# Designs tried in a protein design run: peptides against a protein of PDB entry 7UQJ. Part 312

Target 1, 160 residues: chain A of PDB entry 7UQJ
Amino acid sequence: PELYQNFNITPPRGVLFHGPPGTGKTLMARALAASCSSDERKITFFMRKGADILSKWVGEAERQLRLLFEEAKKHQPSIIFFDEIDGLAPVRSSKQEQIHASIVSTLLALMDGMDNRGQVIVIGATNRPDAVDPALRRPGRFDREFYFPLPDVKARFKIL

## One batch from the design tools (peptide; made by RFdiffusion4, then SolubleMPNN)

Design b2_p27_7_s2 (from b2_p27_7, 15 letters changed)
Fold by OpenDDE base, seed 1:
Structure b2_p27_7_s2 (fold): chain B 160 residues (1-160), chain C 160 residues (1-160), chain D 160 residues (1-160), chain A 27 residues (1-27)
Amino acid sequence: as target 1 above (160 residues)
Amino acid sequence: as target 1 above (160 residues)
Amino acid sequence: as target 1 above (160 residues)
Amino acid sequence: EMELAEIILEHVGAKEFIEFIKGVLTP
């Protein structure tokens, strides 16, 4: 809070982790949650898979997203991690437009409705950044992107 | 090429990685891609999940496979990694025969149609090698198999 | 066996691993399998995803569970690991009652039907312990629960 | 994961396998 207030930098509401599968995106999201958790200040970590929200909650995905954001807001400071976010908010292809449009619209509204003073960070992980609806990648949403490169073999041998 | 020519060994077109989940099959496929990539010669790594091809592309899975192999051929040298390949080419059970038969037939034809001079390797990862259609495990297809054992406890206790 | 016999402690038939995603539940299940495997005594590790049993085996999920437990019993000592077990045995919500009720009933019966002398351990992993049917969390089933906390950053930086 | 993969890379004879794959992917 103080650092972001002092630098007049709007705290990122959303961070997109993108890169090849198993490059540590999920591990990084958890490590961020753990690093920001202290004994005095626990961070609540919410995790959802994009595909699970669509498949398990057919017709209630919007409501489940709202509940997730409400719960995250209630448990501030919090991180909402969407794994496979391209599964939740794919680029609008003609055949599945209506259901996806509603979920994307809901996620956009939820991200837009977060107060800048809120301690809720949303992390989206994807292997296909171009498969995420461009509306989510705009300022005030997933406006920070981090590429997770494949580990170089040399980098891998340095970690052992 | 020279080594395979000298030993009169047909280069494997397909490698099956099998073993328990999270034994690093995916990470091995990526490490292979990274280790074979140099600054002068980048290997293109394509990754697909077997289940995703079936579920996302109902009625177009064959076309998507063809496009994937065409793209891999265009970006040679390349690795096509199928995660959960048993989801793409399950052993023919009676109830789902027609759709799976078509996808398996397409994958067989694509693997058979790869020129021996092509620098495209196909890696299939599965936790259930016996759930993969035996036709895929024949010579000229996934004709090399690598078992990924569970990491020994000693390895785990060094990580802890 | 000997340790549990000596302490007159009924060996847990089922262990529920719960905690945030990728807190190492799957990794822990695998390491338990590896730690209990010796050169003289190999443990067979069976892994299934709860969602996969439901989606891939619509109308045969019960039979597949029976076969899994029979195979595990045949290959004793064994571990059956259910990843995302909340996907297999969700709390009975009104809309999906009949199909889930049958699978849950089958899983309950299979866990209840395991002889205490059998060397089959069932591990369920979930991110949502409250989404698992409470009947599975009763004594003689998943009667031991282990919380997997988020790895502290210090632990992560020691592994890197 | 990375350590596991290195252990697996070492254990699967992955140097030989990498050399094998390099031999396939290298002209």
Scores: peptide ipSAE 0.008, ipTM 0.253, DockQ to the pose 0.271
Fold by OpenDDE base, seed 3:
Structure b2_p27_7_s2 (fold): chain B 160 residues (1-160), chain C 160 residues (1-160), chain D 160 residues (1-160), chain A 27 residues (1-27)
Amino acid sequence: as target 1 above (160 residues)
Amino acid sequence: as target 1 above (160 residues)
Amino acid sequence: as target 1 above (160 residues)
Amino acid sequence: EMELAEIILEHVGAKEFIEFIKGVLTP
């Protein structure tokens, strides 16, 4: 809080983790939650899978998203992690426009409604950033992106 | 090779990575492939999802497994990584015995048929090791197990 | 360093790597030392085996621990890695109370005496976290835990 | 896990991001 206040840095509302499967997107999101937790300050970590929200909550997905954001706000500081967010928030131009449009619109509104001073971070993970609705990738939403490359040999020599 | 030969250690054929979702099982498997890859010796990394093999290859799953092991042997040194292997190889005593029994039996036979000197490693990842057929967890198959815990808060501050 | 200073986060003094034998605990500790080393900033990596400290240094184990921590401070940034720390720091309630009590007390005091701004990280590796003195697992000591699963794959990949 | 997280951190350039997140999520 104070660092961002002192440096006039607006904390991002959302971060998109993108890259091939098994590049550690979920591990990183969990790692962030844990690293920001202390004995005095536990971070509440909410994890949802985009495809599960669509398949398990037909007609209730918008309500479940609202409840998730309310719980995250109630239990702040918190991280909301959406795994496979391309399953939850596909590009609107896809032929499945109508069912996903309401869910995406709800997620957009929830991200826009987050107070910039709120201790709630949203992390979306995808293997296909181009399959995510461009509206989610705008400033004030998933306005930061992190590419998770396949660990190549060169990257691994720094790690080994 | 030489280290195991010198110490009379039979390199295991398979390794079970188990632990909660997003603990880096797939990343570790990829990270292992890349560290063992040099400019002179690239490791071929095969990745399959257990549930995808069952759902996409109804009646061909056994053939696809055979082809996968043949390709891995052809492109040795190689890693075969099964993500969500509990989806591919559930416990035989579960009420879904018939459909999975043939696939599990094929995977068992393929793991048993791997030459101990072959440069092919099989990695299975699961969130539920107890949901994996116990026959897969025996010596000469997934005879070593890797628990991937949730990286707790404690350990992550050293990484961050 | 600067991260923790800038965010008023006390860097953990110690991390417990726990998991079955071979699990890459040592490899991870070495990998951390390598990854945190740059051309401009080399990390000094100290490795000791807990059972070796007890068996080789009867009556000198406390002094050897003090020297190790002094060397690590002198060569900061540094990592002190204790392999098989359950051999060095067994639970005090075990019948071997007297000999181990002094060594554990020394290790506790050394970890407590580390300046929170010191660039010294202690990593303890064990196959039995429940066999480690609970006092070592408290905040300001091994206040972080990483479970290391069985490194069949890592060992195999170095061999592939 | 630490290596994996460091791997991820180094690959993602997320050291700065983690610093940033820690700054947001720490008082």
Scores: peptide ipSAE 0.025, ipTM 0.329, DockQ to the pose 0.340; fails the geometry check
Fold by OpenDDE base, seed 2:
Structure b2_p27_7_s2 (fold): chain B 160 residues (1-160), chain C 160 residues (1-160), chain D 160 residues (1-160), chain A 27 residues (1-27)
Amino acid sequence: as target 1 above (160 residues)
Amino acid sequence: as target 1 above (160 residues)
Amino acid sequence: as target 1 above (160 residues)
Amino acid sequence: EMELAEIILEHVGAKEFIEFIKGVLTP
């Protein structure tokens, strides 16, 4: 908090992790949740898969998103990690609009409704940043993007 | 590629990773995708869960499989990893045939339609190889199988 | 087995791992499955996500649970790990009862039907133990609970 | 996993990002 206050940098409400699959996006989100938690300050991690929210809750996905954000706010400091966020908020195409429009609009509203003072960070992970609705990539939403390159061969021998 | 060319070994179109859950099948698939990628040659990894394809896309699972294989071909060299492939292509039983027959037949056709020259590897992971449709385990499909034993206690300290 | 026989401790049929997300519950369950397996005695691990069972198998979730327990019994010694078990067996609330009642009742019956002599351990993992149906937390079911605290930064370097 | 996260962090140049996230999530 203090570092952002001093530089008048609005803490990113949302961070988009993008890059090839297997580049450790999910691992990084977990490691961040882990590294930012102290014994004194437990960060609550919330992991959801975008395509799971869409499939599990046909007609209730909006409510589940709202409940997720409310729970994250209640248990702040919190990280909400959306794995495969492109599955939750695909680019608005005319053929998919009716099925996804309500979910996307709800997620947009929830991200916009996060007070800058809330200790809730949203991390979206995708392999296809261009498949994420551009409205989510605007300032005050997923306004920071981190590319996860494929690790070099040497880095990989340490992963195995 | 070169190693398989030199020995006239048809690169397996499909590899079945089987073994108890938690034996690192998914990690190995990612690590293979990783190790085979160089800075010059990025392997595109595609991860899907078999049971997610079946559930998320009731009636569209076939189309999603086709799109997945087309995308993998477009971004070759590619690895398609099906986690829990037994969920996608369960053994044909008379009671489940109608619900899954179309998906299984589509996957079979997609695997058969992979040109030997295509740099697309399909990895299926399962905990139950006998629950996978035997048609998928035929030559030209998942024709190689790797058993992932539970690593001994010593080997696990290296994966964690 | 022997340690529990010597102390007349009924081996827990179910163990509830609870604690903040990312505390290594899933990792611990895998590591336990792992550490308890020898070359002579392969423990079969069965991993399921609670919310996946509920979503993937609308109307068939009960059957899938039964099949899971039968398979676990067939391949004993076995560990059944339910990740996010609160998604499978949420607290009975009047609004959710009809959708989940049958699944919860089935899981209860399956846990009660496990003979104490069976080498099947059920591990449920949750971030919200209070969101798990209290009926599952009774003796003979998930009667042991392990809290996974957020490890301090130093302890995390050992888990990861 | 943390070694992997560190390797990924080193590779992504995300040390600054961790400090950034820590700065948001920690007082």
Scores: peptide ipSAE 0.025, ipTM 0.217, DockQ to the pose 0.323; fails the geometry check

Design b2_p27_7_s2 (from b2_p27_7, 15 letters changed)
Fold by OpenDDE base, seed 4:
Structure b2_p27_7_s2 (fold): chain B 160 residues (1-160), chain C 160 residues (1-160), chain D 160 residues (1-160), chain A 27 residues (1-27)
Amino acid sequence: as target 1 above (160 residues)
Amino acid sequence: as target 1 above (160 residues)
Amino acid sequence: as target 1 above (160 residues)
Amino acid sequence: EMELAEIILEHVGAKEFIEFIKGVLTP
């Protein structure tokens, strides 16, 4: 909060975590929520899986997204973490295009409708950033992207 | 090898990683594989998801497990990582008992059939250790269990 | 102690030692207490046998557990070692269910009530991890499990 | 990357476990 306020930086509305599966994206999101929480200021962490929003709420996914954003706003400061966000907002593929298009459009509208003064951060995690609708990766949405690389040979030297 | 050989300690055949989703179980398994790999000695890392073995290989899950263990033995030193192992070897619940019982029995036999001198470690990850068949959590199988806690308030300062 | 403090790791509330009888579970618990004790920082080691808590304190086992945890907290850093913890917290079997259920519930509440900042570690030892109530083996309780294998015929000669 | 792996390794208290696994898997 203070770091962004002090520099008049518009806090990102969304942060995309991307990288191979099991590189700590979900852990980092939780750790960020923990790190930004203090005894004086608890951050509310909302976790949703992209595929679960589609599968559990057939025909209600848009309403569930709205409710999630409203609840996050009510409990601000808050983090909304979408795990496997490519499952929620896939790039337009022909045969499932309409249902996904409505959900993506709803998510876009919800992210755009976030007051820039609101203390709600959206974190999306994906193993396939190219499978995330490019409209979500635009400024004012998931406008910061963090790559989570595989622990490489350099990780060997510090873990030894 | 030498540390366990010097002390005549039978290395655990299996390690169970358990804890809430997104606590780094998969990342840890990868980091272990990376950290134990040197330029002189590469560890082969085999990753499988429990649900994928059941869903992709309907009726062949047992054969796929056998092939996986044979391949891991061929490429030793190796790590077999089962993500969501509760999806492969659930506690015997009445309605799905037969198909799961055969797969569990195969996995048990494969873990029991691992030569204790072999450089093959099996890591199972679960969010629900109680959903893993107790027979897998016995000595000579997943006989070490590591809890992955949620990052707490103190972990905050090191991730900042 | 220092390793966990230096890394801001929430120490596990409980560690389960399991393995065949005579594999050194009790010895290891004592050795851990000794190794973590320095001249500057003595660890208080509390040892209880699960069956003794039930047998000596018929109707008072819950109070004895509370007193033990209070005393351990008073003398922190401390280790509470429960030998034969399956004798205290058996899996609910029909005929002895009520008395064990209350004691288990008390132990669960005591482990859950441990402030994560407290320097109290609980070690449970069992020869039968499947006989330990699964609720004790959950996150925030006995969330790490270490298998103690039988000393192979060659390891017998070094312990003698 | 390394910091996150270290943080996770630290967070799970797996340094000793890594040494253990290294002792099993590395000569």
Scores: peptide ipSAE 0.008, ipTM 0.304, DockQ to the pose 0.308; fails the geometry check

Design b2_p27_7_s3 (from b2_p27_7, 17 letters changed)
Fold by OpenDDE base, seed 2:
Structure b2_p27_7_s3 (fold): chain B 160 residues (1-160), chain C 160 residues (1-160), chain D 160 residues (1-160), chain A 27 residues (1-27)
Amino acid sequence: as target 1 above (160 residues)
Amino acid sequence: as target 1 above (160 residues)
Amino acid sequence: as target 1 above (160 residues)
Amino acid sequence: EMELAEIILEHVGAKEFIEFLKAVLTP
């Protein structure tokens, strides 16, 4: 918090992890939640899958998103991790607009409604950054992007 | 690829990973995708859950499978990993036939339609190989099976 | 098994792992399944997500639970791990009663129907123990609870 | 996992970003 105030850097409300599947995006998000948690400061990690929010909550997805953000705010500092965020907020295509438009609009509004003073970080993970609605990739939303390259074969032998 | 060409081994179009849950099937599939990827040759990994395809896409599951295989072909070399493949293609039982028959038939057709020259590997993971439609376990589909035993306590400390 | 017999401790039919997300509940459940498995005694691990059972099987969730418990009994010794058990058996609220009541009732009946001699352990993981139906937290069900604190940065290096 | 995260971090060049996230998420 102080570091951002001192450098006039708006803390990223959202970070987009993108890259090939299996590059450790989900693991990194968990490790971040882990490494930022101390005994004194418990970071609450909220994991959701984009496509699960769409499928599990037809008509309730917007409400579930709101409840998630409220709960994250209540338990701050928190990380909200959206795995497969492209499944939640796909690019606006004319054929998908009606069902997804409200969910995307809700997520956009929730990202925009996060007070800069809130200790809630949102991490979206995707394999397809271009499949994410460009509105989510704007400043104040997922305004930072990290590419997860395929690790070298040598780095992978350490993962197994 | 070259190794399979040299030994006249038709690269398995499909590999079935089966064994008790928590034996690292998903991790192994990711690790294979990892180890086979070099800086020069990025393997695209596509992970799907069998039961997610059924539930998320009632009436669209067949289309989603087709799109998945097309995308995998577009991004070859690729691995398609079906976690819980028994959830996607359960054994044909008279009571489940109507809803699942089209999805199973689509998956079978997609497996059969993979050109031998395509650098797309399909990995199915299951805890219940006998719950997978036997048609998927035929030559040219999931024609190789790997049993994942419960690793010894010592082996699991290396995967974690 | 023998240890529980010797100490007159009714083996917990169910264990509730609760604590902040990312505390390794799922990992611990897998590690337990691992450590309790020997070459001679393969523990079958069954992993399900609470919210997946609700969403994937609207109207079939009860049947899927029954089949899961039957399969676990058939493959005993077994661990059934319910990740996000609060998603499967949320606290009975008037607004959610109709859709979830049958599923919760089924799970309760399945937990109660487990013979004390059966080598089936049920582990529920939740981030919100108070969001789990209190009926599940009664003796003979999830009668043991383990809090997973956010491990110190140093302690997490040992779990990972 | 943390070793893996460190390896991924080293590979992603995201050490600075993690320090940044730590600074955001740490008082």
Scores: peptide ipSAE 0.028, ipTM 0.210, DockQ to the pose 0.322; fails the geometry check
Fold by OpenDDE base, seed 3:
Structure b2_p27_7_s3 (fold): chain B 160 residues (1-160), chain C 160 residues (1-160), chain D 160 residues (1-160), chain A 27 residues (1-27)
Amino acid sequence: as target 1 above (160 residues)
Amino acid sequence: as target 1 above (160 residues)
Amino acid sequence: as target 1 above (160 residues)
Amino acid sequence: EMELAEIILEHVGAKEFIEFLKAVLTP
């Protein structure tokens, strides 16, 4: 809180982790939760898979998203991590995915409804950032993006 | 090669990464491939999801496994990484999973058929090591196991 | 510095990486150094093996430790990484290890003498945390411990 | 895991961002 106030930095509401599978997007999100947790201040970490929300909660996905955001707010400070968010929030222009337009709209509304002073961060992970609805990638939603490259030889020189 | 020969250590054929989701099992496998890759010696990295092999290759899963191991041998030194291997190689004693017994048997045979001198390493990642067929966890198969614990807060405050 | 001050967090002087051989303890320490390095702020990484300090520097090990800490302070921000620190800092209660008691005492004194505001972090890696002198594992020394579970040995042979 | 997280941190250039998130999420 004070650091953001002192530096006039708007805390991001949403962060998109994107990159190839197995580049550590989920690990990073868990690691973030762990590093920000102390004995005095535990971060509540909520993990959901985008595809699981669609498949397990047919007709209830919107309600489950609302409950997730309410629970995250109740247990703040919290991280909501959506793994495979391209499965949850596909591009609206895809002719096949009109069925999911309501779920995307609910997620958009939930992200827009987050108080900027709230201690809730949303992390979306995807292998396909271009398959995510561009409305989610706008300011006030997933307005920060982090590319998770494959560990290449250059990456090795940084690690080794 | 020489290190194993000098220490009379049989190089493991199979390596099981186990631990909660998002503990970096896949990232580790990729980092392994990258760190063993030099400009002169590139490691070929083959990644497959266990559940994807079952769902995408219905009736062809055994053939796809054979082709994968042949391709890995052709492009040695190589890593074959099976993400969610508990989805590919469930416990044979489970009454519900008899449908997968042939796929597990094929994977067992392929791991047994790997020449100990071959530069092919198989990494399986699972969130549920007890859901993996114990035949896969025997010597000459996944005879090495690595637990990927959740990054705990105490740990992360120590590094960060 | 400012982050630790603002959060009233005492920066750890020492971090113990412990876990089976193969677990990436050395890789982590290097990764930490590189991650903390920017184009404007390079982290100086000092790597030493505990057993090498004992075997290569018979009678000079204490002096070499002092020089290492002085050099790390001179080139701050820095990481001092002791691989196999159980070789350098054995348990004092072992009857066989009286010869190393002075080296352990020197390391303790050097860690105690680090200014809490100094940009020098000490990382010790061991396969045997119980073989490390418990005096090193106290607050103000290696007061932080990270368990490195076995990263699958086959994976490790691909990283290493 | 933390190795991988830091490797990821380095690769993502997210170290400053994680320091920032820590600064936000720690009191």
Scores: peptide ipSAE 0.029, ipTM 0.316, DockQ to the pose 0.283; fails the geometry check
Fold by OpenDDE base, seed 1:
Structure b2_p27_7_s3 (fold): chain B 160 residues (1-160), chain C 160 residues (1-160), chain D 160 residues (1-160), chain A 27 residues (1-27)
Amino acid sequence: as target 1 above (160 residues)
Amino acid sequence: as target 1 above (160 residues)
Amino acid sequence: as target 1 above (160 residues)
Amino acid sequence: EMELAEIILEHVGAKEFIEFLKAVLTP
């Protein structure tokens, strides 16, 4: 907090993890949450899958996103992790495009509505960064991106 | 190339990874891609999920498969990885059986149409090898199979 | 067997793994299966996803559950792993609630019908333990619960 | 994956549970 205030740097609200599947995006989001948690300061970790937001919450996805952000704000410091955030991207149907547009609009508004003083970080994970709405990748939203490369030969030998 | 020419062995076009989920099939496919990649020779790794081919590309799945194989051919040497390839198997509806039959037929034709000189390897991963169309498991297609067992006791002791 | 007979302890039939997604619930279930397998005594590991039971087996989910339990009983010692068991929970439709109720009822009956002498363990994994039918969490069913926390700082440093 | 499994096993404290499962799964 103090460091960001002193440098006039807007703290990142959103971080996009992108790269091939099983490159550890989901693991990293958790490892970050754990690394920032101590006995004195527990981070609350919220996880949603993009496809679940669309399919499980048909007609309530916007409300569930609002509730998620409210709950995350209540349990600060917190991380909201969206796995497969590109799964908020429509299946090619006009009905799903409209539902998607409203959900993405709601997510944009929720990210824009976060106070800079809030200790809520949003992490999106995707295998298809280009399938993520460009509006989500703008400053004040998912404004930081981390590429998760394939494990190289050296990384494989570190895992072996 | 030379080794396969010298032994009159048709290079495997397709490799089926089968075994229980998270036995490392996806990780192995990536580790293979990484291990075969050097600074001088990068392998392009394409990944699709079987369920995504059916659900996200309704009415365009065949075209998307063709585009995938064309792109893989353009970026040689390349690996096409189909995760959950048994997810191309139908949900039990006559409509989905017809759509499945056309998608599988397209995949068969694409695998048969690969030039023997092409540096494109197709890896299919499944938890249910018997749910994969037997036509895909024939010579010139997924003609090599690798079983991914559960990590054994020895693997547990190497980790301990 | 003898230990449970001697202590008058009903062996757990079902274990619920719950916690944030990718905290290793699926990986743990496999590591357990592996750890209990030896060259002399192989454990058969069966895996199903809750969403697959509903979506892929529409109208046969109950029969497929029965067949799964019969196969697990035939291949003793065995583990049945239900990934995303909360995915047996309905999408909010009256039709899906009825289908869900019958599937959950079938699962309850199958778990209740397991002989205490059977070497079949059922593991359910969920990110939403409260979305799992409370009837499944009763004694003789998923009567043991394991929370999978986020990997802490120490876990991160062991992975690094 | 197996190393990750073990790290998770250690983290979840499932060593006792593995021993328990072994006892259940042993005749």
Scores: peptide ipSAE 0.013, ipTM 0.252, DockQ to the pose 0.296

